# Ledger of designs, part 99: peptides against a protein of PDB entry 6IDX

Target 1, 380 residues: chain A of PDB entry 6IDX
Amino acid sequence: KELAKLSADVTFATEFINMDGIIVLTRLVESGTKLLSHYSEMLAFTLTAFLELMDHGIVSWDMVSITFIKQIAGYVSQPMVDVSILQRSLAILESMVLNSQSLYQKIAEEITVGQLISHLQVSNQEIQTYAIALINALFLKAPEDKRQDMANAFAQKHLRSIILNHVIRGNRPIKTEMAHQLYVLQVLTFNLLEERMMTKMDPNDQAQRDIIFELRRIAFDAESDPSNAPGSGTEKRKAMYTKDYKMLGFTNHINPAMDFTQTPPGMLALDNMLYLAKVHQDTYIRIVLENSSREDKHECPFGRSAIELTKMLCEILQVGELPNEGRNDYHPMFFTHDRAFEELFGICIQLLNKTWKEMRATAEDFNKVMQVVREQITRA

## One batch from the design tools (peptide; aimed at target 1 T48 A133)

Design b2_p30_4_s3 (made by RFdiffusion4, then SolubleMPNN; from b2_p30_4, 17 letters changed)
Fold by OpenDDE base, seed 4:
Structure b2_p30_4_s3 (fold): chain B 380 residues (1-380), chain A 30 residues (1-30)
Amino acid sequence: as target 1 above (380 residues)
Amino acid sequence: SEFEKRFASRRPLQEEAARERREEIEERRE
């Protein structure tokens, strides 16, 4: 107890480290020996002293043994551990992950995000905070090959629902540190969109062109059996598609793929459009047809609007930005749905279409409409 | 609280890890 308190002092820490004091503490953890009366209390103070000593940055985290890592991971993976030991063990793991890629690799073999979910289902907000911090650390240090697995784990409805129900909607006020970790988690989640946001469409990729064609099909051919389109020559068919792409509101009516070559928002805009068309088909068809039937120059160009809205949403949500140590703002809505970004897009595109009508906008008013929509989204 | 103080001290390290990851992503795009 006294050692744990004194270990916060830099002078004491330096002297204790010079006496190989950290090695003694690590050996106590490695031994796993429950021989002492009050073992749990002694262990909690040992782990506290270890953390305080290591937080001075005098000793490299790489000095820890694999046995030490396994013991600490064991305290986190076991269901019935003293709260004080669990809290300190989570903190140690987070520090190890952040300080060393080699330690990350070892820890990632011993623990899973699934095991950390159990520590979110508790009333202790400090444990919850350390659990989210460790998840964030694992996400940050994950190599590219494992990043997709982490993304999939975050896309798991279970993790999001647990955070929403047990952390955000918990019976306790969210403390500043928890708010910060939720913010960091949100930033990391939005950064998963960045790959698609920065992916240019290849106009020569037939599979990508088929997605654009599918958007046309859903909008205009939903009632027509594609089999009965009479054998009108290839040229008439191309001319027909150019008209349809104009009605869809693409900038390039001849080759709409060119509208997705600009990054941002690149392919992410096409993903949003396809999601809207498949998941909210009635809404999509309504928006497209309401504007395609107008001859009054007050048509809202859906394709252009969808692209610029996707870009705007990326800007508002700060997609691709680094987490800032001073921020603690997070959006609970992004924990309510697995495809929350695409759902937000679906809400915002309807808002845009409504605002366009209310303003009686023309193509010249496009930027003005987008500014009004931005203000509406940022106030909500 | 002692808890809040510990987390506050780790924020810079978390930001550094985020920077390293960003650098890796940018290098892959070049």
Scores: peptide ipSAE 0.394, ipTM 0.901, DockQ to the pose 0.850
OpenDDE base, seeds 1, 2, 3, 5: peptide ipSAE 0.393, 0.383, 0.386, 0.389; ipTM 0.900, 0.897, 0.898, 0.900; seed 2 fails the geometry check

Design b2_p30_4_s4 (made by RFdiffusion4, then SolubleMPNN; from b2_p30_4, 19 letters changed)
Fold by OpenDDE base, seed 2:
Structure b2_p30_4_s4 (fold): chain B 380 residues (1-380), chain A 30 residues (1-30)
Amino acid sequence: as target 1 above (380 residues)
Amino acid sequence: SMFSKRTRAFRPLQEEAAKERKKEIEEKKE
């Protein structure tokens, strides 16, 4: 106890470290000997002293043994560990992950995201904060080969739902530190969209072209009996498709694939359109048909609007931005749904279509409509 | 508190880790 208090003093810490005191503390942890009276209290003070000593930056985190790492990871993986030990163990793991890539590799072998999720299901917000912070740290330090696994963990419905139910909707006000870690997690989650946002469509890729064709099919052929496959010659069919792509509001109605070659938003816009068409089919068909039947120059170009809206949403959400240490703003809405970005797109495209009608917009008003929609989204 | 001190200390380290990751991604795109 006194050691833990004194370890905050740099003079004491220097002297204690010079006497190999920190090595003695690490060995005490490594021994795992539960035979001592008040072992849990002693261990909690030992871990506190260790953390306070390491905070001085005199000793490298790489000095810790594999046995030490395993012991600390053991305290995080065991469900019956004292809360005080658990908190300090999470803090040690996070410090190790953030300060050393070598330690990250060793820790990533000893702990799972699933184990950390279990520590979100508690009423202690400090434990929850350390658990989210450690998840964030593991994701940030993950090498490329492991990054996809971490990305998948972030995309997991379970993690999202647990955070929503136990953290965001918890009976306690969210502290600034938790808000920051939720912000970081959200930034990292949005950055999973960056790859698609920066992926150009290949106009020669038939599989990608088939997605555009599927958008057409859903909009115009959904009510047509599949038996009326238009047996019309290849040229008539091509001319028909050009008309349909014009009605869909693509800028390049001859080759709509060209509209997705611009990055951002690249293929992410097509993903949003396809999601809308499949998950909210009635809404999609309504929006397309309401505008495709207009001959009054007040038609809202769906394809163009969807692309520019996707780009706008990426800008508003700062997709691809780095987490800022000073920020703590997060959007609880993004924890409510697995495909929250696509759902937001679906809401915003309806808002855009409504705003277009209310403004009695023409193609010349496109940028004005987009500006009004931006203001509406950012005020919500 | 120890908690507030510790969590604050993680913020710049997380930001640095994010910068390093971004750099690695950019270097692989070249």
Scores: peptide ipSAE 0.456, ipTM 0.913, DockQ to the pose 0.899
OpenDDE base, seeds 1, 3, 4, 5: peptide ipSAE 0.452, 0.453, 0.449, 0.453; ipTM 0.911, 0.912, 0.911, 0.911; seeds 1, 4, 5 fail the geometry check

Design b2_p30_5 (made by RFdiffusion4)
Pose (drawn by RFdiffusion4):
Structure b2_p30_5 (pose): chain A 370 residues (1-223, 234-380), chain P 30 residues (1-30)
Amino acid sequence: KELAKLSADVTFATEFINMDGIIVLTRLVESGTKLLSHYSEMLAFTLTAFLELMDHGIVSWDMVSITFIKQIAGYVSQPMVDVSILQRSLAILESMVLNSQSLYQKIAEEITVGQLISHLQVSNQEIQTYAIALINALFLKAPEDKRQDMANAFAQKHLRSIILNHVIRGNRPIKTEMAHQLYVLQVLTFNLLEERMMTKMDPNDQAQRDIIFELRRIAFDAETEKRKAMYTKDYKMLGFTNHINPAMDFTQTPPGMLALDNMLYLAKVHQDTYIRIVLENSSREDKHECPFGRSAIELTKMLCEILQVGELPNEGRNDYHPMFFTHDRAFEELFGICIQLLNKTWKEMRATAEDFNKVMQVVREQITRA
Amino acid sequence: STLSDQVAAYMAVANDPEPYTGLKHMYSHL
């Protein structure tokens, strides 16, 4: 108890650390008997002292043994133990992950997505905060080529709805630190879109060109003389600036292939809305048609700007859009809503092709004022 | 109306203006 008190003082901490005092603590956790059952109070003070000592930055986090790591991960992976032990265990794991790529790799193997998510279902906000913090730390430290798989795994176990039901709509008001972790989680989530945003279409890749052909087919085949007239104009009546080679329009980064993903999502998941928008504007040879392809690419780019896809998380922000915690595919759903808004605003302005940038500005103002 | 409500719902912001001070206070207590 006394050690837990004094270890926050750097003057004391240095003295104790210079006698390998941290090893006394790690050895106790690694091999001490009945710690959770008979000595939980002592164990809580031991973990408090350990974290306080490590927070002074005198020694590397890489000093910790695999045995110590496994024991701490064990306290998190178990059917919940004492709240004080769990809180400090989650905090130790978060610090290990943030401070070492090696520790991240070992910890990622010792804890499951389901075990971490289950800790969000406790009524204690600090436990919930550290659980989200550990999840954020794993995302921050995951190799670029593994982060997407981790997101899918967390999504399949309902991380989003659990956060919505147990944190955002929970009884306890969200305090600053929890709000910060939700902000970080949202920033990391949006940043999963960044690679596709910056990926150019290869116009010479037939498989990618066939995606655009399929987009056009879904809409034009819903319309016979009128259908023929649409196809004779290649992709003009789908609204692409490059009428003959629309794949070239997807070389603009941002938004790149993310725009294509959004269009395909709208066409497949919301086929009626996609068909309505395209057919209202595919036989319009007055200058008043709303160009779908050009509008979708620019809207995708605008949404990326508005939602700050690619921005790094920082210490100063605690903001988040709560609606994104209500749908597994909220970004794509937002695209669909905003493309309908764009078409409504276009008609309200009796807009022509020359008005394209003005309409996009009004849509930007509508979205950002909402 | 529904369309405007959906746009407003997605663009709503929840913010706590207080500065972030870390998580240490949550575990440093006795």

Design b2_p30_5_s1 (made by RFdiffusion4, then SolubleMPNN; from b2_p30_5, 16 letters changed)
Fold by OpenDDE base, seed 3:
Structure b2_p30_5_s1 (fold): chain B 380 residues (1-380), chain A 30 residues (1-30)
Amino acid sequence: as target 1 above (380 residues)
Amino acid sequence: SELLQKLESFFSVFSNPEPYKGLKHFYSKL
């Protein structure tokens, strides 16, 4: 206890570290001594002293043995561990992940998604906070190629709904530390969109072109059997599609794929359009057909609007930016749906279409409409 | 409008006026 308290002092920590004191603490934990295992309080103070000593940044986290990591991970995996030990063990693992890429890899092998999720399904907010902090650390330090797989693994374990039900909708005030961890998780979740935002469409990829054709089909052929597309020659079909892509409001009516070669928002705009068309089909068809039937030059170009709106939402949500240590502001609504970004897009595209009509906008007013919509979104 | 209310709901922010001091605060209190 006194060691744990004194370890917060940099002078004491420096002297104690110079005396190999931290090595003694690590070896005590590594040994799994019956003394530490039988005296939860003594173990809790040992882990506190270790954290406080390491927090001075005098000793590299890379000094930590695999045996120590396994012992700490063991405390996180055991269901009957004292809350005080569990809390410190989660904090140690989080610090290890943040401070050492070599320790990240070892911890990612020892800790399961199911174990982390189980620590969210408790009444203790401090345990929940450290569990989310460790999740955030693992997301932040994951290789870019593994971040999406990790997100999918957490989604399969219902991370979002568990946070919503056990943390956000809990009958307790959210502390600033939890609010920060929810902010960080939200930022890291939006950063999963960065890959798609920076992915250029390949105009030669037939599978990607078929998605644009599916948008056309949903808008104009939803009631028409594709068999009744008259056997008009390939040129008449191309001319027909050019008209349809104009009615969809693409900038490039001949090859709409070219509109998705600009990054940002790249393929993310196409993902949002396809989501709207499949999940909110009536809304999509209404927006497209209301503008496709206009001859008054007051048609809202859906395709162009959806691309620029996707870009605008990425800018507003700061997609690709790292979490700021000073922020604790999070949006609870983003925890209400697995595809919350696409649902937000679906609201904003309807708002844009409404604003366009109210302004009696033409294609020349496009940037003014987008500015008004930006102001509406940023004032919400 | 219903759309603005939905938008306002999405951008509804929880914020705490207390600055984040790191997770250290929980174990240093023992």
Scores: peptide ipSAE 0.326, ipTM 0.882, DockQ to the pose 0.781
OpenDDE base, seeds 1, 2, 4, 5: peptide ipSAE 0.291, 0.311, 0.309, 0.306; ipTM 0.875, 0.880, 0.881, 0.879; seed 4 fails the geometry check

Design b2_p30_5_s2 (made by RFdiffusion4, then SolubleMPNN; from b2_p30_5, 13 letters changed)
Fold by OpenDDE base, seed 1:
Formats: sequence, structure tokens, C-alpha cells
Structure b2_p30_5_s2 (fold): chain B 380 residues (1-380), chain A 30 residues (1-30)
Amino acid sequence: as target 1 above (380 residues)
Amino acid sequence: SSLLEKLKSYMSVFSNPEPYTGLKHFYSKL
């Protein structure tokens, strides 16, 4: 207890470190000697002293042994651990992941997100905060390939639902520390959209072109059997599709794939359009047909609008930006749905269509409509 | 109205007026 308190002093820390004191603390953890009276209390103070000593930045985190890592990971993975030990073990692992890529690799082998999710189901908000902090650290330090795997995993859907039900909808005020971790998690979740936002459509990729054709099919042939694959259409069929792509409001109605070659928003705009068309089919068809049936110059170009709106939403939500250390602001609604960005897009595209109609806009007013919609989104 | 209420629900931000200062003070409570 006194050592833990004194370890907060830089002078004491420097002297204690120079005496190999931190190595002694690590060996105490590594020994796992449960036979001592007051072992849990002693261990909790040992872990506190270790954290306070490491917080001075005098010693590299790379000094820790694999045995130490396994022992700390063991305290996080065991169901019957003292809350004080668990809390400090989570804090140590988070610090290790943040400060060393070599420690990240070792910890990522010893701990699963599923084990960390179990610590979110508790009533202790401090434990929940450290569990999310460690998840955030693992997510931040993960290679790009592993970040996508984590995102697509059932673990993310489960993680979202657990956070929603046990943290956000908990009967407790959200502390600033938890709010920061929820902010960080949300930023990291939005950054999963960055790849798609920066992916250019290949106009020669038939599979990507078939998605655009599926958007046309859903809008104009909703009752047609999907077995009518986009076979080699005769010139008359190509001319028909060019008309339909114009009615969909693509800028390049001859080759709509060209509208998705600009990044941002690249393929993310196509993903949003496809999501709207499949999940909110009636809304999609209504928007497209309301504008496609207009003989007046007041048609809202859906394709162009969807692309520019996707870009705008990425700008508003700061997609691709790293989390800032001082922020604690998060959108609770984004924890309510796995596809919350696409759901927001579906709300905003309806708002855009409504605003276009209310303004009696023409194609020349496009930028003015987008500015009004931006103001509506940012002032909501 | 209903569309703007949905938008407002999504764009609603939780913010704590207390600044984030780190997690260190949680483990010092022994």
C-alpha cells in the first residue's frame, strides 16, 4: 500500500527503478504464489505500484516477460478474480497494447474480444470502462486486415448489443471516462468505412457493374425474377438501361460506374444505395419513381445525390480521422443498429429528396440543396 | 416531422461536461 502510494512520486520511482524494484514487482506477479495471507490485496497493490511506476515513462513496456503477460491475461480470463485485480490487469493490458506493438501481438494471442465482452456484462462501470479501453487499444493497434475481421465478426454485433444494453441503457450516469471510450470506439467503428470510401469502382469489373444493374432492377423491375441475369443485352436493351440510369440520376448515365471512380466516397456510396434498395426497398422505389416520373426540370438526381450525401456524411462523421484524446462526445443511436451509418444515409436521402421538392430545385440548385441538407444534419 | 425526429435521434450527441483526464485515477482508489 505504501509502495503503491510512493510509486506516484517521480523521485521515489526513479530510485526504486534504479534498484531493480520494478523487476521485483514483475517477479511477484509471475510467481503466482496464492499461498500468502492477503494475496489478493498484496497483488492489487503490486499491480497498482507497477502501473504508477510505468506511468513515469522511465521504463519501456517492452521489459515485461511473456510470463508476466500470461499471468495478467490469466487474471482477465478467470471468472473468479477480485475486482481490484481485474481492474488493474485490464489497465496494464491496455497500456501494454498502446505502448508496444510487440506486446500487442502477444496479448492478441492470449485474449479474445469475447472474454472482454464478459466484463461488459457486470454492473461495475470502471471494469466496463477498462474492458472497452482494452478493446479500443486492440482495435487501434490491429493491422488493417485484422480490423476488418474484427468488424465483420459476430463479436462486433454482440459487442454493440452488450454496450447498448449494459452501458448506454444502464441505470447509471455515464462517467466521462466511459464516454471517452465510447467516443473512441465509435470513431474506430466509423473508420471501418474508410476502406470502402477510398475504394474506386473499376468500370471494367462486371461484378461491381451488376450491383448498379441490381439498383436498376429493384427500381424498375421489382416484380421481375432475379434469374434474369444481366445477360448480353441487345443494343436496344443497352439504350433502355441508359434511359433507366438517367432516371436513377447518375451523372454518367451511359456508364454509371464512372460516378463511383472518385474517392471519397468511392464504393461506399454504392454500398449505401444497395443497402437502401434491399433493406428499405419501398422507400428506395418511391424516391426513384417520384423523380423518374417527373416531366418537369425538378427531378432530384438520386444517384448523384446519394454519392454527394455519402461524401457529406463521411465529412460530418469524420470518417478516417483518428480519435482525439480530449473528446468524450458520442452518438448513442449508432449503438442501436449494426448498419447505423447506412440507416442514417437512408434518413438523410429522404430528407434530401424532401428538401429538393420543398425548394422546387433544379439541377442548377444541386449545391444549394446539399448545403441546406448539411445544415439540417449538423443542426439536428 | 417524423423524418427530422429520426435525424435528430441519430445526430444527438451525448457529451459529459467534465473533461477526460485519463483512466489513471480509477486504479489509485485502494
Scores: peptide ipSAE 0.470, ipTM 0.916, DockQ to the pose 0.842
OpenDDE base, seeds 2, 3, 4, 5: peptide ipSAE 0.465, 0.466, 0.463, 0.463; ipTM 0.912, 0.912, 0.912, 0.913

Design b2_p30_5_s3 (made by RFdiffusion4, then SolubleMPNN; from b2_p30_5, 14 letters changed)
Fold by OpenDDE base, seed 2:
Structure b2_p30_5_s3 (fold): chain B 380 residues (1-380), chain A 30 residues (1-30)
Amino acid sequence: as target 1 above (380 residues)
Amino acid sequence: SELLEKLKEFMAVFRNPEPYTGLRHFYSKL
């Protein structure tokens, strides 16, 4: 207890470390000896002293043994561990992951996101905070090959729903530390969109071209009796598609694939369009048909608008940016849906289409409409 | 409009007035 208190003092910490005191503390943890009547309290103070000593940055985290890591990971994995030991064990693991890539690799072998999710299903906000902090650390430090596995675990409806129900909708005020971890988690979630945002469409990829063709089909063929299959020759069919892609508001109505070669937003814009067309089909068809039937130069170019809106949303949400250590602001609604970005896109594309009509915009007003929509989104 | 209310709900930000200073304070108060 006194050691834990004194370990916060840099002078004491320096002297104690010079006396190999930290090595003695690590060996006490490694021994796992439950023999003392006050073992849990002694261990909690030992782990506190270890954290306070390591916080001075005098000793590298790489000094810890694999036995120490296994012992700490064991406390996180045991369901009947004392809350004070669990809290400090989560904090130690988080610090290890953040400070050492070598320790990250060892910890990622000893613990699962599933084990950490169990620590979110508690009423103790401090335990929840350290559990999310460790998830965030593991996500942030994951190599590219493992980041997708973490992304998939994060994109699992389960983690999001547990955070929503047990943290965000919890009966306790959210402390600043938890708000920061929710912010970090949200930033890391948005960064999963970066790959798609930076993926150029290949105009020669038939599978990607078939998605654009599916957007056309949903807009124009969904009401057409399948008996009117266009049996006309390849040139008439190509000319028909060029007209349809013009009505969809693509800039390159001859080859719409060219509109998705610019990054950002690359393929992410096509993903948003396809999501809108499949999940909100009536809204999609309405927006397309309302503009495709206009001959008055007041048609809103859906394809161009969707691309530029996707880019704008990526800019507003700071997609691809690292978490800022000082921020504690998060959007609770992004935890309510698995495809929250695409749902926001679906709201914003309707707002854009409405704003275009209200402004009586033409193609020359495109940038003015986009600026008004940006102001509406950022002031919401 | 209903659309602007949906947008406002979606873009609503939780902000804690207390600055974030790190996680250190949870174990030092024991």
Scores: peptide ipSAE 0.444, ipTM 0.905, DockQ to the pose 0.766
OpenDDE base, seeds 1, 3, 4, 5: peptide ipSAE 0.431, 0.441, 0.442, 0.432; ipTM 0.902, 0.901, 0.905, 0.887

Design b2_p30_5_s4 (made by RFdiffusion4, then SolubleMPNN; from b2_p30_5, 14 letters changed)
Fold by OpenDDE base, seed 5:
Structure b2_p30_5_s4 (fold): chain B 380 residues (1-380), chain A 30 residues (1-30)
Amino acid sequence: as target 1 above (380 residues)
Amino acid sequence: SELEEKLKQYMSVFSNPEPYKGLKHFYSKL
């Protein structure tokens, strides 16, 4: 206890470290010796002293043994561990992951996000905070190949739903520390969109072109029995599709794939359009048909609008930016749905279409409409 | 409108006026 308190002082820490004091503390943890009276309290203070000493940045985190890591991971994976030990063990693992890529690799082998989910299902907000902090650390330090697995683990309706129900909708006020971890998690979640935002469409990829064709089909053929697709020759079909792509509001009516070659928003705009068309089909069809039936030059170009809106939403939500250590602001609503970005897009595209009508906009007013919509979104 | 209310719900931010100071103080309370 006294050691843990004194370890917060840099002068004491420097002297104690020079006396190999950290090595003694690590060996106490590594031994796992439960034979001491008040073992749990002693261990909690040992882990506190270790954290306080390491927080001075005098000693590299790489000094810790694999046995130490396994003991700490063991305290996180065991269901009947003292809360004080669990809290410090989570904090140690988080610090290890953040400070050493070599330790990240070892920890990622010993623990899973699935094991950390159990620590979110508790009433102790400090445990929940450290559990999310460790998830965030693992996410941040994951190599690109494993980021998708972490993304999939977050996209597992389970983690999001548990955070929503046990943390955000918990019976306790959200403390600053938890708010920061929720902010970080949200930033990391938005950064999963960055790959798609920076992916250019290949105009020669038939599978990607088939998505654009599906957007056309949903808008114009959804009422037409596929049996009545007239056997019109390939050229008449191409000319018909060029008209349909114009009615969809693509800039390139001949090859709409070219509209998705700009990054940002690249393929993410197409993903949003396809999501809208499949999940909110009536809304999509309504927006497209309302504008496709206009001959008055007041048609809202849906395709162009969807692309620029996707880009705007990425800018507003700071997609691709790293989390700022000083921020604690998060959007609770983004934890309510697995496809919350696409749902927001679906709201904003309707707002854009409404605003376009209200402004009596033409194609020349496009940037002005987008500016008004930006202000509406950012002041909401 | 219903649309503007949905937008407001999505864009609603929780912010704590207390500045974040790290997690250190949680274990230092023992």
Scores: peptide ipSAE 0.488, ipTM 0.920, DockQ to the pose 0.820
OpenDDE base, seeds 1, 2, 3, 4: peptide ipSAE 0.487, 0.487, 0.490, 0.486; ipTM 0.919, 0.918, 0.920, 0.918; seed 3 fails the geometry check

Design b2_p30_6 (made by RFdiffusion4)
Pose (drawn by RFdiffusion4):
Structure b2_p30_6 (pose): chain A 370 residues (1-223, 234-380), chain P 30 residues (1-30)
Amino acid sequence: KELAKLSADVTFATEFINMDGIIVLTRLVESGTKLLSHYSEMLAFTLTAFLELMDHGIVSWDMVSITFIKQIAGYVSQPMVDVSILQRSLAILESMVLNSQSLYQKIAEEITVGQLISHLQVSNQEIQTYAIALINALFLKAPEDKRQDMANAFAQKHLRSIILNHVIRGNRPIKTEMAHQLYVLQVLTFNLLEERMMTKMDPNDQAQRDIIFELRRIAFDAETEKRKAMYTKDYKMLGFTNHINPAMDFTQTPPGMLALDNMLYLAKVHQDTYIRIVLENSSREDKHECPFGRSAIELTKMLCEILQVGELPNEGRNDYHPMFFTHDRAFEELFGICIQLLNKTWKEMRATAEDFNKVMQVVREQITRA
Amino acid sequence: SPYEYEPWPKHTFAPANDVDNSLKTKLHPL
């Protein structure tokens, strides 16, 4: 108890650390008996002292043994133990992950997505905060080529709805540190879109060109002389600036292939809305048609800008958009809603092709004022 | 006693690495 008190003082901590005092603590956790059942209070003070000593930055986090790591991960992976032990255990794991790629790899193997998510379902906000913090730390430290698989795994176990039901709509008001972790989680989540945003279409890749052909087919085949007239104009009546080679329009990064993903999502998941928008504007040879392809690409870019896809998380922000915690595909759903808004605003302005940038500005103002 | 300690030689450890922990959760008192 006294060690937990004094370890926050750097003057004391240096003296204790110089006698391998941290090893006394790690060896006790690695091999001490009945720690959770008979000595939980002692164990809580031991973990408090350990974290306080390590927070002085005198020694590397890489000093910790695999045995110590496994024991701490064990306290998290078990059907919940004492709250004080769990809180400190989650905090130790977060610090290990943030401070070492090697520790991240070992910890990622010792804890499951389900075990971490289950700790969000406790009524204690600090436990919830550290659980989200550990999840954020795993995302921050995951290799670029593994982060997407991790997001899918957390999604399949309902991380989003658990956060919505147990944190955002929970009884306890969200305090500043929890709000910060929600901000960090949202930033990391949006940043999963960044690679596709910056990926150019290969116009010479037939498979990618066939995606655009499929998009056009879904809409034009819903319309016979009128259908034929649409197809004679290649992709003009689908609204692409490059009428003959729309794949070239997707070489603009941002938004790149993310725009294509959004269009395909709208066509497949919301086929009626996609058909309505395209057919209201595919036979319009007055200058008043709203160009779908050009509008979708620019809207995708605008949403990426508004939502700050690609921005790094920082210490100063605690903001988040709560509606993104209400749908697994909230970004794509937002695209669909905004493309309908864009078409409504276009018609309200009796807009022509020359008004394209003005309409996009009004849409930007509508979205950001909402 | 939960654990019996035996003496051991002094260990040498590497200093802390230069890592940006600005996003780390602040430690709550026990």

